# Peptides against a protein of PDB entry 4JHK, part 41

Target 1, 212 residues: chain A of PDB entry 4JHK
Amino acid sequence: EDYKIQSFDLETQKLLKTALKDPGSVDLEKVSSVIVDQSLKDQVFSREAGRICYTIVQAEAKQTNGSVFRRNLLNRLQQEFKAREETRKRSTQEWVCLVSFICNIFDYLKVNNMPMVALVHPVYDCLFRLAQSDALKNEEEVDCLVLQLHRIGDQLEKMNVQLMDELFNLLRDGFLLQEDLSSMGRLLLLEILEFRAGGWKLSDTAQKYYYS

## One batch from the design tools (peptide)

Design b1_p25_1 (made by RFdiffusion4)
Fold by OpenDDE base, seed 4:
Structure b1_p25_1 (fold): chain B 212 residues (1-212), chain A 25 residues (1-25)
Amino acid sequence: as target 1 above (212 residues)
Amino acid sequence: SWEEESEERFEELMEFIEENIIELE
């Protein structure tokens, strides 16, 4: 499903629409801040924000051959990543939104139709944090972890299979050994273990669920 | 710790990205 821009106030809607069509006429730093701020509090938006960012990047490149938006976006992303532990302590919801956003940026912003190599470790770092015992016991964090792996796991593995093996070692250990997992959390871990073992392949129905 | 290492790596990588033009398709 596409995100509904109507969740923003009218002024912000206009700002975003203008950024998509005429990026040179708006403050792209402000636009990037708006996108990140909304991504931190709205899970649906955070999952779709990558597409919006990609569109703005392309629009700016075509219009002015500029990269102001991307630079501001990545600067803000860096700041939020640095503060991720505090964010997690303050709000699990904001933390998983942040992870979702970072993963979506990885998914949509590609260089020569390939994932940005520079984002590989940052994405894995987020996923490894979600794979720690203190996070695995929280169903919301497990939901996030599994969702991201469904969406970008195959791409990440292609970039670094060793890190993926290490990550899934943690998930396997969590599934087998950790006692304070929720029932749903345990089921999700099992499902993702099987999903990777099956070559990251989704049915048509499952694909629609995870990518709509 | 892995957390500290992650932060350092992320910062360095993001700086690299910001300083270079990326062709997105």
Scores: peptide ipSAE 0.027, ipTM 0.515, DockQ to the pose 0.070
Fold by OpenDDE base, seed 2:
Structure b1_p25_1 (fold): chain B 212 residues (1-212), chain A 25 residues (1-25)
Amino acid sequence: as target 1 above (212 residues)
Amino acid sequence: SWEEESEERFEELMEFIEENIIELE
């Protein structure tokens, strides 16, 4: 499946194109808002938007040595993060898109080739929320949780092992003790437990599932 | 694979952006 920029209206397409090629000539606050808005409603975009954001950051840095886009992006993300419980109650889809996007930003928006320290706790907070019993019973939330851990779990652990241990205590308890997990949810929890235990390396089966 | 697919989609997006006329605001 190809991602098509045509999913945006023409004006937005032009805005994004220009942001990547000539970021100094556009309203980068507007660009950041557009990206966040789309990431909250489009799961595919939310999982890939981090690279787009990083590209814009690089383009702006090279062109003007500025950081307007990144600043506005992070400000908007912070606003959405603060409202995450309200978002979750309103729309599970938007909630998991938000988590996906934040994790994606964490993965791609590096500082000195390292993850942004400021995003560590927000990411963990999101994952901890997904690890609560009321979320674990929702397969969509479990899918999101496990997917993010597959993608950035090793990086997150390097940033804070204690939080990762605490998170996985919740996941283990959920797997063993929670009665209203879906069959797939239970399997995913088991798989992610084994994934971490194996040093964040996938089994052949898991590799095929997540990265085929 | 999901990872390869994601990379492919991103590259295609970037190619599209590169190949199309940029309108400055």
Scores: peptide ipSAE 0.025, ipTM 0.475, DockQ to the pose 0.018; fails the geometry check
Fold by OpenDDE base, seed 3:
Structure b1_p25_1 (fold): chain B 212 residues (1-212), chain A 25 residues (1-25)
Amino acid sequence: as target 1 above (212 residues)
Amino acid sequence: SWEEESEERFEELMEFIEENIIELE
């Protein structure tokens, strides 16, 4: 298991490692803030942060039966989500990192051994925002959209197939009708359309591309 | 707007998560 914390300074690395092993001995509010801050800046980290969060939640539950980390994490996440449009205006990169992080939480955290039902609509809302014409013209946003659909699309569809149909109607229309797509963006949309049509099955090559 | 609706949904999510136990696998 690689948590990919090498981008942090030594002090922060120690903090995170301690949080993973002995969460009761650290400031879990600070830990949550560090994770969210880094997730907004680092695309790779944002895609892995859910695993780190899950591990900390697990460790805290086992050690102290507490949920301090989760509460702080979710509070901060809510704040960032509320400000998402301003974030998008300021930095497309931070916006797509935020979406990636939210989707990653959906992927790793479950309630009653099931995907969080309450997270379904918020996740779809983020994906629908990425599927709007003003976002589809930005390759970085298309990359994010397609990546999330590769990672959690099958799970999301199982939760609500109607929303997935509506989302892919937008993607189809974008692919067919929108004129200002980048070449790569258009290719990515075609790929994801075919991916779903094929039952969300990844080739070995695609597996390496999206999950390496 | 859909954006406002999205925010509302997320707030509901936060409340839901706080009221429910996260299952650990």
Scores: peptide ipSAE 0.023, ipTM 0.527, DockQ to the pose 0.067
Fold by OpenDDE base, seed 1:
Structure b1_p25_1 (fold): chain B 212 residues (1-212), chain A 25 residues (1-25)
Amino acid sequence: as target 1 above (212 residues)
Amino acid sequence: SWEEESEERFEELMEFIEENIIELE
């Protein structure tokens, strides 16, 4: 689904702006809920929401040295994560948005320029779910999986190389053994296998597809 | 590129919010 910037009503726009300028004057739980809700609906927003969240976190830190927003955000994220199988069953689109959002938060919300350790296992759990046979047959899920690995795979590997090895064993097996992959899905799996093998460096083709 | 597009969209979002709030005031 294409992101429409006007999807936020004026009240919500004002809320978000105020959260950025004076976070102490707004309900930061409400702000976090709005962001999560929109991220679950909007694929583009889910990929960009980390920057918005990071900005709010910085604003609150500067104003009060607080972390109320981050706490509420992570609490809501945990709730959505716990319900991920139900979400996947209900809507593949919402599921991939959720994964995209979690990965985006992992990428942007860092502590002392380091990834939050608490998000490592949740991120891997999502990626492992996408690497199961029933997910690999769905091009939308494969696209999500491969996109996240291109964006944060190197960071994730640094956090836990054992899990990354296990994940890529599944991807290799899927590529080699699974019969009901789409042509694009198979190509994407091959590309990501080569991407990691090459030290997480993008080929010209991958660069064009994922970052151009 | 996706990265450039993402950055552009974020800036556009912030600009849109600013413009609409200013107009509302």
Scores: peptide ipSAE 0.022, ipTM 0.476, DockQ to the pose 0.017

Design b1_p25_1_s2 (made by RFdiffusion4, then SolubleMPNN; from b1_p25_1, 11 letters changed)
Fold by OpenDDE base, seed 1:
Structure b1_p25_1_s2 (fold): chain B 212 residues (1-212), chain A 25 residues (1-25)
Amino acid sequence: as target 1 above (212 residues)
Amino acid sequence: SAAAEAEKRAAELRKKIEENIVELE
């Protein structure tokens, strides 16, 4: 299967391709750093990054029964997560890229076909931050929030329904009470509220209304 | 305009969301 890594230079592409096939022959810390760095710059890449990371993890497990890549990846994620407020202050774009990346890693990097428990709280923390009033007024942050909830909301709820209830209480309050929401932001919040209410599914009518 | 930019962004988001839904179903 082909991976979308054309945004990297040729040398880095070769590094990534080698990591995908023969992870024991490359510096997996460097590989993880490259993937994280690019994911912080390009939200579109974040989805692909999750798939790439999963493949590398599986390849290393099969080849050496090792988990060096996963450990390095998670360590870097933890560092970026800890600095999330500073990142948000510096660049909204980098902040939403960080959230997107963490969510996509949660989505793709399964262990025994289950989400990594260690990522549950960090993901919720990011989503809760996006659900605060100062973030809900920013359309870029609302876009990120709604997109991630569409992608992994059902999975997250299965991990902790109490946190999901609390999160959606904030979203409901934002929809109903916050005055400085954009029209699009309000529409997106309504859509995601209905999405969850429908069991994380969209009816044909709702799909046509929001996406036609 | 700001409205045009928002519409473009929304369209892109809707596309991504719809693609995600299709992949999950």
Scores: peptide ipSAE 0.031, ipTM 0.545, DockQ to the pose 0.027
Fold by OpenDDE base, seed 5:
Structure b1_p25_1_s2 (fold): chain B 212 residues (1-212), chain A 25 residues (1-25)
Amino acid sequence: as target 1 above (212 residues)
Amino acid sequence: SAAAEAEKRAAELRKKIEENIVELE
């Protein structure tokens, strides 16, 4: 499988490639740190990070039956999550990268082919934060919110439908009541509202309307 | 312009969303 790690220098690329194939031969704490750091800076990589992390987790499990990488990854993730408000204040880009990363980890890092229960509330908390009025006025945050919901919304709903209902109540209110939404932001909110209403699927008509 | 950049970004977002949908299917 091809992993998008071109943003790293050659030495780090080698480190990551080795981690993917022979995790026991590298410092997995360092690997996890590198992945998280880059995910906070590069949204393209953040999207791919989940796949990379899953592969490393599986490789380590097979090689040594260990979980050093996953433990370090989740610990770092929790730290970043706890500091999410400061991150948002510092950089909207880093904030949306963080959300994207957490969502991608949720999407790809599954246990027994099931999402990690421990990530459900953190993911929802991030999405709820993006659904607040001060975030909805920022197009970058709306983009992130809508993108994640398209990607993992159906999975999240299966984990907790009540939270999803509450989240979409906020989104509906934002769509209907918030006056400082951009035209595109409003369109995206409407699209995601309809997307969920359609069972997390797009009709042909909706596809043409929103993405033509 | 800001409007032009927004449109480009929207197009990119739509592409990403479509790719995600395809991956999920």
Scores: peptide ipSAE 0.028, ipTM 0.541, DockQ to the pose 0.027; fails the geometry check
Fold by OpenDDE base, seed 4:
Structure b1_p25_1_s2 (fold): chain B 212 residues (1-212), chain A 25 residues (1-25)
Amino acid sequence: as target 1 above (212 residues)
Amino acid sequence: SAAAEAEKRAAELRKKIEENIVELE
């Protein structure tokens, strides 16, 4: 498979490639740290990171029946999650990257073809934070929120429909009541509201309306 | 301009969203 890791230096690329093929031969803690660090800087990489992480997890499981990488990854994610408010204050970009990464890990890193239950609340917590008034006024945060909901909203809802209802109540209120939303922000919120209402699918007409 | 940049961002987001829609279908 082709993995987009050109943003790393050559040494790190080699490390990652080795981890993907022979995880037992590398320091998996270091690998996890490298992936997380880059994911916090590059939102585009976050999607790829999920796939990479899944591959490494599977490779390690097959090779040694181990889970060292996953444990290290989740530990690092937990650390970043706990510091999410500080991260948000420091850098909106890093904050949305963090959210994106956590969501992508949720999407890709499944156990027995099921989402990791341990990630459900952290993901929702991040999305709820993005749904607060102080975040909805920031286009970058709205973009992140809507994108994640498009990616994993249906899966999240299956894990906890009550939380999803509560989240979308906030989004509805933001759409209807918040004065300092950008026009694009309002459009995005409306779109995601309709997306969920349509069973996390868009009709042909709606798709053309928003994206053609 | 700021407007042009916003439009670009929106376009990219829509593209990504559309790709996700296709994957979900």
Scores: peptide ipSAE 0.031, ipTM 0.538, DockQ to the pose 0.026
Fold by OpenDDE base, seed 3:
Structure b1_p25_1_s2 (fold): chain B 212 residues (1-212), chain A 25 residues (1-25)
Amino acid sequence: as target 1 above (212 residues)
Amino acid sequence: SAAAEAEKRAAELRKKIEENIVELE
């Protein structure tokens, strides 16, 4: 199976490939740090990072029945999550990368084919932050919010429908009431509102409206 | 796969919206 790790130098690529096949032969703390660091600066990689992390977790479990990688990964993720407001102030790009990474870990890092319950609230917290008025006026944050909801919205709703209802109440209010939304942002919010209303798919009417 | 399709649709929508914005400017 091929993984998109071309953004790393050759030595790091070798390290990652070894971790995927023989996790016991490498420093898994270092591996986790490398993956997190790259995910925080490359939103495209964050999607692939989820898949890579899942594979390493499974490989380590099979090889040594260990969970060193997962533990280090989640610890680092928690640290970044706790500092999310500072990150947002420093760099919007790093902030949306962080959100993307957390969401992708939620999507890929399954336990017994189920999402990790411990990640549910952190994911929602990030999405709620993106749904605040000061974030909705920024197209980069709106793009991130809408993208994650397209990817994992249905899964998140299954974990907690009440939080999803509350989140979408904020999005609806933003769409209807917030004056400083960009045209792009407003239309993206409308699309995601209709996407959920249609059972996390576009209705025939919506399809015609947006794509005719 | 479903997520990938949704992302594709979202990208198409963004493109269309962007084109419409340019036309209005």
Scores: peptide ipSAE 0.024, ipTM 0.548, DockQ to the pose 0.018

Design b1_p25_1_s3 (made by RFdiffusion4, then SolubleMPNN; from b1_p25_1, 10 letters changed)
Fold by OpenDDE base, seed 1:
Structure b1_p25_1_s3 (fold): chain B 212 residues (1-212), chain A 25 residues (1-25)
Amino acid sequence: as target 1 above (212 residues)
Amino acid sequence: SAAEEAEKRAEELLKKIRENIVELE
């Protein structure tokens, strides 16, 4: 299996490859830190990062029945999450990368084929932050919000439908009431509202309208 | 118009989102 790690230097690539095959032979804290650092800089990498993390978790479990990597990963993630407001103030790009990474970890790191319960509230907290009026006026944040909801919205709803209802109430209000939304932002909100209303699926008619 | 351009950009983004979803499925 090929992993998209060409953006790292050769030494780090070797480290990651070793972690994927023989996690017990490397510093898994360092590995987790490297993955998180890169994910906070590159939103596109976040999907790959999730896959890599899942593979390492499985490899370690199989090799030593350990969970050192997952623990370190989640600890670092928690640190970044706690500092999310400062990150947002510093850089919108870094903030949306953080959200993307958290959401992708939620998507990929399943326990017994189930989402990690511990990540449910952190994910919702991030999405709720993106749903605030000061964030909805920023197209980059709206893009992130809509993208994540398309990716994991159905899973999140299964974990807590009440929070999802509350979230979409905010999105509906933003769509209807917020005057400083961009045209694109408003369109994206409308699309995601319809997406959920359709059971997290788009009808052929809606698909034609938005994607043709 | 500016509004029309914004709508077009939104549609393009939505298309990309849909494509990404399909690729992940």
Scores: peptide ipSAE 0.030, ipTM 0.574, DockQ to the pose 0.028
Fold by OpenDDE base, seed 5:
Structure b1_p25_1_s3 (fold): chain B 212 residues (1-212), chain A 25 residues (1-25)
Amino acid sequence: as target 1 above (212 residues)
Amino acid sequence: SAAEEAEKRAEELLKKIRENIVELE
């Protein structure tokens, strides 16, 4: 399979390719760190990171029945999650990349074909943070929020419908009450509200309105 | 207007989102 790793230098690309094929021959802690670091810097890669991580996890499990990569990945992810407010203050770009990465890991890194329960609250916490008024006024954060909900909202709801209800209460309030939302932001919030209301699908009316 | 431009950008973003979702499925 071809993975989007062109943003790395050639040496790192080789490392990643080796990890994908022969994980036992590389330092998987280093690999996990490289992936996380790049995911925080490159939004395009952050999207792909989940798939890459899943493949490495599967390759290691098959080759050595090990879980070194996953353990290191999750440990690093937890560290970044704990520092999420600091990251947000430092760089909105890194913050949304972090959220994207966590959501992609949730989406792709399944355990027994089920989402990792341990990631449910961290994902919701990130989305709740994006749903706060200070974040909703930032288009980059709104874009991230809406994108993730489109990608994994249905899965998250299955894991905890109460949290999803609470999250969407915030989004509704933001849509209705927050005055400093951009026109685009307001439109995106409306779209995602309707998306969930339609069972995480777009109605014909919504499709016409948003995509015509 | 600025509002019209914002709506256009939103529409483009939504299209991209839709396309991305399709690609992931």
Scores: peptide ipSAE 0.032, ipTM 0.576, DockQ to the pose 0.028
Fold by OpenDDE base, seed 3:
Structure b1_p25_1_s3 (fold): chain B 212 residues (1-212), chain A 25 residues (1-25)
Amino acid sequence: as target 1 above (212 residues)
Amino acid sequence: SAAEEAEKRAEELLKKIRENIVELE
């Protein structure tokens, strides 16, 4: 299986490849830190980081029945989550990368084929923050919000439909009432509203309306 | 793979909607 790790230098790529194959032979704390750091800088990598992390977790479990990597990863993730407002103020790019990373971890790190319940509220908290008026006026944040909902919205709804209803109430209000939305932002909100209304699918009619 | 497909679909939709807006302007 191929992983998108070209954004790392060659030495770090080697480290990651070794972790994927033989996690017991590397410093898994260092590996987790490297992955998180790069996820905050590179949105493309951030969107795939969950898959890499899952593979390392499975490899370690199989090799030593250990969970050192997962523990370190989640600890670092929690630290970044707690500091999310400071991150957003410092860099919108790092903020949306953080959200993307958290969503990917939610998507890929499953226990007994079930999402980690502990990640549900953190994911929703991030999405709710993106749904606030001060975030909806920023194209990069709107793109992030819509992208995550397209990718994991159906899974999140299954975990907590009430929170999803509340989130989409905010999105509806933003679409209808917020004056400083860009034309693109407004269309994206409308699209995602209809996407959910259609069972997280687009009808042929809707597809033609938006994209044909 | 399902996640990858969803990601690609979302990115493609974003691209198309942006293009559509530009065409309408």
Scores: peptide ipSAE 0.021, ipTM 0.541, DockQ to the pose 0.018
Fold by OpenDDE base, seed 4:
Structure b1_p25_1_s3 (fold): chain B 212 residues (1-212), chain A 25 residues (1-25)
Amino acid sequence: as target 1 above (212 residues)
Amino acid sequence: SAAEEAEKRAEELLKKIRENIVELE
């Protein structure tokens, strides 16, 4: 498979390619750090990083039955998560990249074909933060929120339906009551509300309305 | 109008989202 790592310099690309193929031959702590760093800066990469991480995890497991990469990745991710408010204040772009990356990791890094339980609350916390009034007024954050819910909402709900209900209560309130929500923002929130209501899929009618 | 433009942008985004999801499946 082709991995989207063109945003890295050639040396780092080689490092990543080696990690994907022969993880035991590289410093996996460094690899994890590089991936997280780039995921915070590059929206395109943050979207793809989960797949790369999964491949490295699987490769290491098969090669040495080890989990060094995963441990380092999750440790770094936890650090970034803890600092998410500071990140958001510093850069909305980095913040949404962080959320995207966390959600992507949740989507791809599965244990026994199940999402990692440890990531459930961090993911919800990020989505809840995006659902707050000060975030809903920002188009970039709304885009991120809606995109992630489209990608992993069904999986996330299966992990904790109560939190999903609470989250969507906030989204409903934002859609109906928030004054400084843009028309586009309202449309996006409405769409995601309908998407969940339809079982995380669009009906034929909704498909025509939103996508045709 | 501004509202019409916003709606158009939203529709485009939704289409992109759908396409992205399909690509991941």
Scores: peptide ipSAE 0.025, ipTM 0.577, DockQ to the pose 0.028

